# Ledger of designs, part 234: peptides against a protein of PDB entry 6IDX

Target 1, 380 residues: chain A of PDB entry 6IDX
Amino acid sequence: KELAKLSADVTFATEFINMDGIIVLTRLVESGTKLLSHYSEMLAFTLTAFLELMDHGIVSWDMVSITFIKQIAGYVSQPMVDVSILQRSLAILESMVLNSQSLYQKIAEEITVGQLISHLQVSNQEIQTYAIALINALFLKAPEDKRQDMANAFAQKHLRSIILNHVIRGNRPIKTEMAHQLYVLQVLTFNLLEERMMTKMDPNDQAQRDIIFELRRIAFDAESDPSNAPGSGTEKRKAMYTKDYKMLGFTNHINPAMDFTQTPPGMLALDNMLYLAKVHQDTYIRIVLENSSREDKHECPFGRSAIELTKMLCEILQVGELPNEGRNDYHPMFFTHDRAFEELFGICIQLLNKTWKEMRATAEDFNKVMQVVREQITRA

## One batch from the design tools (peptide; made by RFdiffusion4, then SolubleMPNN)

Design b2_p23_2_s2 (from b2_p23_2, 13 letters changed)
Fold by OpenDDE base, seed 1:
Structure b2_p23_2_s2 (fold): chain B 380 residues (1-380), chain A 23 residues (1-23)
Amino acid sequence: as target 1 above (380 residues)
Amino acid sequence: SELFKRRSKLLRKRQEEVAKEAA
């Protein structure tokens, strides 16, 4: 206990480290000797002293043995561990993952996200916070391929459900530190959209052009039996599509694919439009038809608005940025829906369309509308 | 807890380091 307290002092820590004191603490953990009276209390103070000593940055985290890592991971994976030991073990693992890529690799082999989810199903918000913090550390330090696998895994849907039910909808107010970890998890998950955000549309890719055509079909042909597509000549069909792409509010009415060549938001804007059109078809059709039937210059250009809104949402959500250590703002929808970004887009595009009408905006007011919408989204 | 005090101290240190590298 005194050692754990004194280890917070930099002068004491320096001298204790110079005497190989930290090596003695690591060996105590490595031994796993449960035969001592008050073993749990002794171990809790040992782990506290180790953390406080390592927090001075005098010793590299790479000094720890594989046996030490396995023992600490064992305290997190075993169901019947003292709460005090569990908290410190989670904190040590987080610090190891954050400070060393070599330690990350070793820890990622010893611990699964599924084991960490079990520590979210408790009433202790401090344990929940450290469990999410370790998940976030593993997610942050994972190679790009493994990050995508972590996001696509059933574990993410389950993780979101557990966080929603046991943390957000819990009987306790969310503390600042938990809010920060929820923010970090949000940022790390939205950063998986960076690839799509930076993917340019290929105007020659037929499959991508077929998505734009599907947007047109859903908006204008939804009531037309596909059997009654009159075999009208290819030229009349092209001219009709140019009119339809104008009514959809694309900037390039002849080749809407050109509107998706700018990165950001690239293909991510098209993904959002397609999601809206398929999942919220009535909302999509309403927005498109309401603006396509106007002749008063107050038409809200859906295609242009959807692209610029996607870009703005990427900026607000910091897509492609590292989590800011000073922020703790998270969107609850992130935990309520699997496609939270696309659902947020669907809400925000309706807000944009409403704001456009309220402002009686024209195409010249486009940037002013986007500024007002940005302020509305950032205040919510 | 004392662990949360530790965490808050580490976060502040990292923020200060990032601020120094950006300056």
Scores: peptide ipSAE 0.253, ipTM 0.821, DockQ to the pose 0.266
Fold by OpenDDE base, seed 4:
Structure b2_p23_2_s2 (fold): chain B 380 residues (1-380), chain A 23 residues (1-23)
Amino acid sequence: as target 1 above (380 residues)
Amino acid sequence: SELFKRRSKLLRKRQEEVAKEAA
């Protein structure tokens, strides 16, 4: 107890470390010897002292043994551990993951996100916060391939549901520390969009061109009378497609693929458009046809608007930026939808289309509309 | 808590490392 308190002092910590005191603490944990009176209390103070000592940054986290890691991971993975030990063990694992890639690899083998989710199903918000903090640490330190797997897995849907039901919709006010961890989780998840945001469309890739063609098909072929026989000459087809791409509101209506060569938002804009067209088909068709049937110069260019909106959303959400220590702002919608970014896009594109109509905007007003929409999104 | 303030520093340190690895 006194050691745990004194370990917060850098002078004491330096002297204690110089006396190999931290090695003694690690060996106490490694031994797992429950024979001592007040073992749980002693262990809780040992873990506190260990954390406090390591937080001075005097000793490398890589000094810990695999046995120590297994013991700490064991305290997190066991269902009936003292809350005080669990809290400190989560804290130690988080610190290990954050400070060492080698320790991350070892810890990622010993614990699962599923085990950490169980610690979210408790009434103790401190335990919940440390569990999310460890999940965030694992997410932050995961290689790119594993980050995507963590985000796509059934575990992520379950994680979001558990966070939503037990944290966000919990009977307790969310503390600043929890709000920060929710923000971090949001940022780390949206950062998975960075690759697509920075991916340029290849205008020569037929598969990517077929997606643009599918957008045209969904918008216009659903209403086209079957009487347009497939026999209209190749030139009439090219002229037809150019007209359709103009009605879709692409900037380059001759070759819409060129609109997706600019990064950001690159292919992410096309992904959003395709998601809208497939998942919210009625909304997509309505937006496109309402603007394609106008002859009053008040047409909202859907293609251009979708691209610029995707870019704007990436800017607002700070896609590709690391979490900021001072921020606690998170969107509850992130935890309600599997594809929260695409759903947000779908809401915001409707808002944009409404705002365009309300402003009686023309193509010259495009930037003004986007500014108003930005203000609306950032105030919501 | 003091523990969270310390962890914020660790998170920042890791962010700086990740930023260096990406640069």
Scores: peptide ipSAE 0.022, ipTM 0.627, DockQ to the pose 0.431
Fold by OpenDDE base, seed 2:
Structure b2_p23_2_s2 (fold): chain B 380 residues (1-380), chain A 23 residues (1-23)
Amino acid sequence: as target 1 above (380 residues)
Amino acid sequence: SELFKRRSKLLRKRQEEVAKEAA
């Protein structure tokens, strides 16, 4: 206990480390010797002292043995461990993962996300916080190929559901540290959108062009009686499509694919539009038709608005950025929906359309509307 | 409380490392 307290002092830590004191602490953990009276309390203080000493950054985390890692991982994987030991073990594993890629690899072999989920189902918010923090550390250190797998494991409705039910909807206020870990998890998950955000549409890719055509079809052909004769010549059809793409509010009415060549938001905007059109079809059709039927200069250009809104949401959510230590703002919706970004887009595009109407905006007011919408989204 | 103060140092160090790797 006294050692754990003194280990917070850098002068003491330096002297103690110079005396190989940290090696003695690691050997105590490695031995696993339960023969000592008050072993659990002693171990909890040992782990505290070890953490305090390592936080000074005097000793590399790579100095720890595989036996030490296995003992610490054992305390996290075993069901009947003292809460004080479990908490410190989670914190040690987090620190190991964050400070060493070699330790990450070893820890990723010894523990599963499933084992960490069990620690989210407890009433102790500190345990929950360290469990999420370790998940976040593993996510952040995972190679790109495994990040998607971890995201899929996180997209396992189970982890989101557990966080939602046991953390967010828990009977206790969320502490700042937990809110930060939820924010980190949100940022790391939204960073998976970066690839799509940075993917340019290929105007020559027929499959991508067919998505734009599907947006047109859903908006205009779903209400048109199929009796409109297939016989209008290819040129009249192209001219009709240009009119339809104008009504959809694309900037390039001739080739809407060109609107998706700019990154950000690239193909992510098209993904959002397609999701809206398929999942919220009535909302999509309403937004498009309400603006396409306007003969007044007050039409809200859906296509342009969707692209710029997607870009704005990426900026607000900091897609592609690392989590900031000072931030604790998380969106509960992220934990309620598998497609939370697309759902957020669907809410925000309705807000944009409403704001456009309320402002009686014209195409010249576009940037002003977007600024008002940004303020509304960031204050919500 | 003391254990949580540690995380801010570790995240900063890592942000600094990632910023150094990206530079």
Scores: peptide ipSAE 0.023, ipTM 0.623, DockQ to the pose 0.377
Fold by OpenDDE base, seed 3:
Structure b2_p23_2_s2 (fold): chain B 380 residues (1-380), chain A 23 residues (1-23)
Amino acid sequence: as target 1 above (380 residues)
Amino acid sequence: SELFKRRSKLLRKRQEEVAKEAA
């Protein structure tokens, strides 16, 4: 206990490290020797002192042995560990992951996200916080290939449900520390959209063009018997599609694919439109047809609006930006749905369409409408 | 906890390092 307290002092820490004191602490952990009276309490103070000493940055985290890492990971993976040891072990692993890529690799082999999820199901908010912090550290340090796998694990209904039910909807106020970790998790999750946000549509890719054609089909052909498409010449067909793409509110009526060549939001806007059209088909058709039938210049251009809204949502959510210290603003909604971004888009596009009508907007008012919608989204 | 405050600082430092590596 006294050592753990004194280890916070840089002068004491320097002298203790110079006396190889940290090596003695690491060997104590490595041995796993339960022969001492009050072993659990002693170990908890040992781990505290170790953390305090390492936080001075005098010793590299790479000095720790694989045996030490395995022992600490063992305290996290074992079901019957003292809470005080578990808390400190999670904190040590977090620090190891954050400070060393080599330690990240070793830790990622010893622990699973599933094991960390078990520590979210407890009533101790500090344990929950350190479990999410370690998940966030692993996510942040993961290579791109493994980051997508972790993302898929986060997109799993299980992790989301556990966070929602045991953390967010817990019978206790969320502390600042937990709110920060939820914010970090949210930011890291939305950063997975960056690839799609920065992916330009290829106007020559037939598969991507077929998605745009599917948007047209869902909006205009969903009730039309395919049998009665008169064999009107190729030119009349092209002219008809150009009209349909105009009614869909694309800027480029001839080649709507060109509207998705701007990054951001690139293909992410098309993903949102397709999700809306398939999952919320009635809402999509309503929005498109309400605006396609207008001749009064008060039509809300769906295609343009969807693209600019996707871009705006990326800006609001800071897609591609790293989490900031001191930010604690997480959105509980992002823990309620598997496709939370696309669902948010679906809510916001309806809000945009409503706001456009209320403002009696024209195409010249587009930026003003978008500004009002931004204010509405950021206040919600 | 005092441990948590220090960890938050460490996370920030690492985020700043990752941001510099990505720039």
Scores: peptide ipSAE 0.025, ipTM 0.645, DockQ to the pose 0.484; fails the geometry check

Design b2_p23_2_s3 (from b2_p23_2, 11 letters changed)
Fold by OpenDDE base, seed 3:
Structure b2_p23_2_s3 (fold): chain B 380 residues (1-380), chain A 23 residues (1-23)
Amino acid sequence: as target 1 above (380 residues)
Amino acid sequence: SSFFERQFAKQRKLQEEVAKEAA
């Protein structure tokens, strides 16, 4: 106990490390020997002293043995571990993952996100905090291939639902440390949108062009039997599609694919539009037809608005930025739905359309409308 | 409550009402 307290002092830590004291602590953990009276308490103080000593940065995290890692991972994966040992073991694993890519690789083989999720289903907020912190560390340090697998595990209704039900909707105030970890998880989750945000549309990709055509079909041909295969597009059909793309509010009504070549928001804007059109079809059709029937210059250009709104949402959510240590602002709403970003887009595009009408805006007022919408979105 | 939380709460209520009318 006194060693754990004194290990926070850098002068004591330096002297203790110079006496090979940290090696003695690691060997105590590696031995796994339960022969001592009050073993659990002794082990909890040993792990505390180890963390405090390592936090001085005097010793590299790469000095730890595979046996040490397996023992610490064992304390996290075993169901009947003392809460004090579990908490410190989660913190040690987090620190190992954050400080060493070699240790990350070894830890990622010994533990699963599923095992960490079990530590969220408890009443102890400190255990929940360190479990999310370790999930965040693993997510941050994962290579791209494993990050997508983790993203799929996060997109799994399970982690989101557990965080929502056991952490956010818990009967206890969220502490600053937990709020920070929820913020970090939110930032890392939104950073998965970066690839699509930076993906340019290929105007020659037929599959991507078919999505734009599907947006037109849903808006204007919803009652037309899909059985009329677009035969040889006569000049009249091309002229008709150009009119439809103008009515959809694309900037390039001849080739709407060109509107998605700007990055950001690239293909992410098209993903949002397609989601709105398929999942909220009535809302999509209403927005498009209400603006397409106007000849008074007060039409809200849906296509342009959707692109610029997607870009604005990426800026507001800081997509592509690393989490900041000093921030703890998370949005509980993003834990309520699997496609929370697309749902947010669907809310914000309706807000934009409403604001456009209320302002009696024209195309010249576009930037002013976007500024008002930004203020409405960011206002607490 | 953020603007977002208020809008999401309204949508959730609307979805819950629609789900109750469909059940």
Scores: peptide ipSAE 0.026, ipTM 0.575, DockQ to the pose 0.016
Fold by OpenDDE base, seed 2:
Structure b2_p23_2_s3 (fold): chain B 380 residues (1-380), chain A 23 residues (1-23)
Amino acid sequence: as target 1 above (380 residues)
Amino acid sequence: SSFFERQFAKQRKLQEEVAKEAA
């Protein structure tokens, strides 16, 4: 206990490390000897002293043995471990993952996300915080190929639902540390959108063109009786499509695919449009038809608006940016739905359309409308 | 609560009401 308290002092830490004191602490953990009276309390203080000593950055995390890692991972994986040992073990694992890529690889082999999820179901917020912190560390340090697998595991309705039900909707106030870890998790989740945000549409890819055709079909052909004879020549069809793409509010009426070649937001804007059209079809059709039937120059260009809104949302959510240590602003709504970004887009596009109408905007007012919408979205 | 959180909560309630009326 005294050692753990003194280990927070850099002068003491330096002297203690120079006396190989940290090696003695690691050996105590490695020995696993339960033979000592008050073993659990002694171990908890040993782990505290170890963390405090390592936090001074005097000793590399790579100094730890594989036996030490296995013991610490064992305390996280074993049922009925003392809460104090579990908390410190999670914190040690987080620090190991953050400070060493070699330790990350070893820890990722010893610990499953499922084991960490079990520690989120407890009433102890400190354990929950360190469990999320370790999840975040593993996510941050994962190779790109494994990040998608972890993302899929996080997109598992299970982790999101557990965080929502046991952390966010818990009967306890969320502490600043937990709020920060939830913020970090949110940022890391939004960074999964970066690939799509930076993906240019290939205007020659037929599958990507078929999505634009599907947007047109949902907007205009779903209400038209199939009785309009297929016999109008290919040129008339192309001319009809150009008119439809104008009514959809694309900038390039001839080839709407060109509107998605700009990154950001690239293909992410098309993903949002398609999600809106399929999941919120009535809202999509209403927005498109209300604007396509207007001859008064007060038409809100849906396609252009959707692209610029997607870009704006990426900017607001800081997609592609690393989490900042000073921030703790998380949004509970993003834990309520698997496709929360697309749902946010669907809300914001309705807000944009409403704001456009209220302002009696024309195409020249587009940037002013977008600025007003930005202010509405970002207001606390 | 942010503006969008309030809107999300309203939209969710509206969807739940529409789903109850359709059932």
Scores: peptide ipSAE 0.026, ipTM 0.577, DockQ to the pose 0.016
Fold by OpenDDE base, seed 1:
Structure b2_p23_2_s3 (fold): chain B 380 residues (1-380), chain A 23 residues (1-23)
Amino acid sequence: as target 1 above (380 residues)
Amino acid sequence: SSFFERQFAKQRKLQEEVAKEAA
């Protein structure tokens, strides 16, 4: 206990480390000796002293043995561990993951996100905070391939649901530390959009062209009785499509694929458009047809608007940026839906369309409308 | 709750209602 308290002092820490004191603490953990009458209390203070000593940054985290890592991971993965030991073990693992890629690799083999989710289903907000912090650390330090796997996994949907139900909708106020960890998790989740945001459309990829064609089909053919035989002429068909792509509000009416070659937002804009068209079909059709039927130069170009809105949302959400330690502004709505970004896009595109009408905008006012919409989104 | 949070909640409710009517 006194050692744990004194370890917070940098002068004491320096002297204690110079005496190989930290090695003694690690050996105590490594031994796993449960024979002491006050084992849990002693271990809790040992782990506290270890953390406080390591927080001075005098000693590299790489000094720890694999046996030490396994013992700490054991305290997190085993049932019925003392809360005080669990809390400190989570904090140690977080620090290990953040400070060493080598330790990350070892810890990622010993602990699953599923085991950490169990620590979210508790009434202790501190345990919940450290569990999310460790999840965030693992997610931050994961290779890109593993991050995508983590995002797509059932574990992510389950994690979201557990956080929503046991943390956000809990009967307790969210503390600043938890709010920060929720912010970090949100940022890391949005950073998974970066790949799609930076992916250029290949105008020669038929599968990608078929998505644009599907947008056209959903907007214009869904109400057409199948009795209108596809007009036989390939050229008439191409000319019809050019008109339809104009009505969809693409900048390049001849080859809409060219509108998605700019990064950002690249293919992410097309993903959002397709999501809207499939999941919110009535809203999509309404927006497209309402603007396509206008001859008054007050038509809102859906395709262009969707691209620029996707870019704007990426800028507002800071997609591709690392979490900032000074921020704690998480949005609960992003934990309510699996496709929260696409749903946000669907809300914002309706807002844009409304704002365009209210402003009586023309194509020349496009940038002004986008500025007003940005202000509306950022003040919400 | 922000304007967007309220709209998000409304859209979710609408989707849940539509899903219940389709089931």
Scores: peptide ipSAE 0.025, ipTM 0.584, DockQ to the pose 0.017
Fold by OpenDDE base, seed 5:
Structure b2_p23_2_s3 (fold): chain B 380 residues (1-380), chain A 23 residues (1-23)
Amino acid sequence: as target 1 above (380 residues)
Amino acid sequence: SSFFERQFAKQRKLQEEVAKEAA
């Protein structure tokens, strides 16, 4: 107890470290000996002293043994651990993950996201905060392949649902520390879009071209009686498709795939369009047909608008940027849906279409409309 | 409440209304 208090002082910490004091503390944890009547209290103070000493940055985190890591991970994984030990163990694991890639690898083998999610289902906000902090640390330090695994639909849905129900909709005010961790989680979640945002469409990939064709089919063939597909020759079909791609508002009416070669937003824009067309089909068809039937030059080009809106949303959400330690601004809405980005796109594309109509915009006003939409998104 | 929160709340309400009319 006294050691834990004194360990916050840098002068004491320096002297204690010089006396190999940290090594003694690590050995106490490594021993796992429950023989003492006050073991839990002693361990809690030991872990506190260890954290406070390590926070001075005098000693490398790489000094810890695998046995130490396993003991700390054990305190997080065991269901009947004292809350004070659990809290400190989560904090230690977070610090280890953040400070050492080698320690990250070892910790990622000892703990699961599922175990950490269980610590969100508690009434202790400090435990919840450190659990999210550790999830964030693991997410941040994970290689791309493991980040995708962590981002699997099940883990994301469960984590999202638990955070929404037990943290955001909890009966307690969210502290600054929790708000920061929710911000970090949001940033890291949006950074998963970076790959698609930076993926150029291959105009020669038939599967990608088939998606563009599916967008055309959903917009124009969904109401057409299958009987009147004129058996018009391959050239008439190409000319028909060029007209349809113009009505869809692509910049390149001949080869819409070329509109997706610019990164950002690359293929992410096509993903958003496809999501809108499949999940919100009526909204998609309405937007496309309302503009495709106009002859007054006030048509909103859906394809171009969707691409530029996707890019704008990526800029607003700072996709590909690292989380800032000074920020705590998170959006609860992103925890309400699994496909929150695509749903946001669906809302914003309707806003864009409405704003375009209200402004009586033409193609020349495109950038002005986008600026107004940006202001509507960011200021409201 | 951010613009986004208000829009998501509207969309959820609309989905809940549609779900109630379909039930």
Scores: peptide ipSAE 0.025, ipTM 0.576, DockQ to the pose 0.016

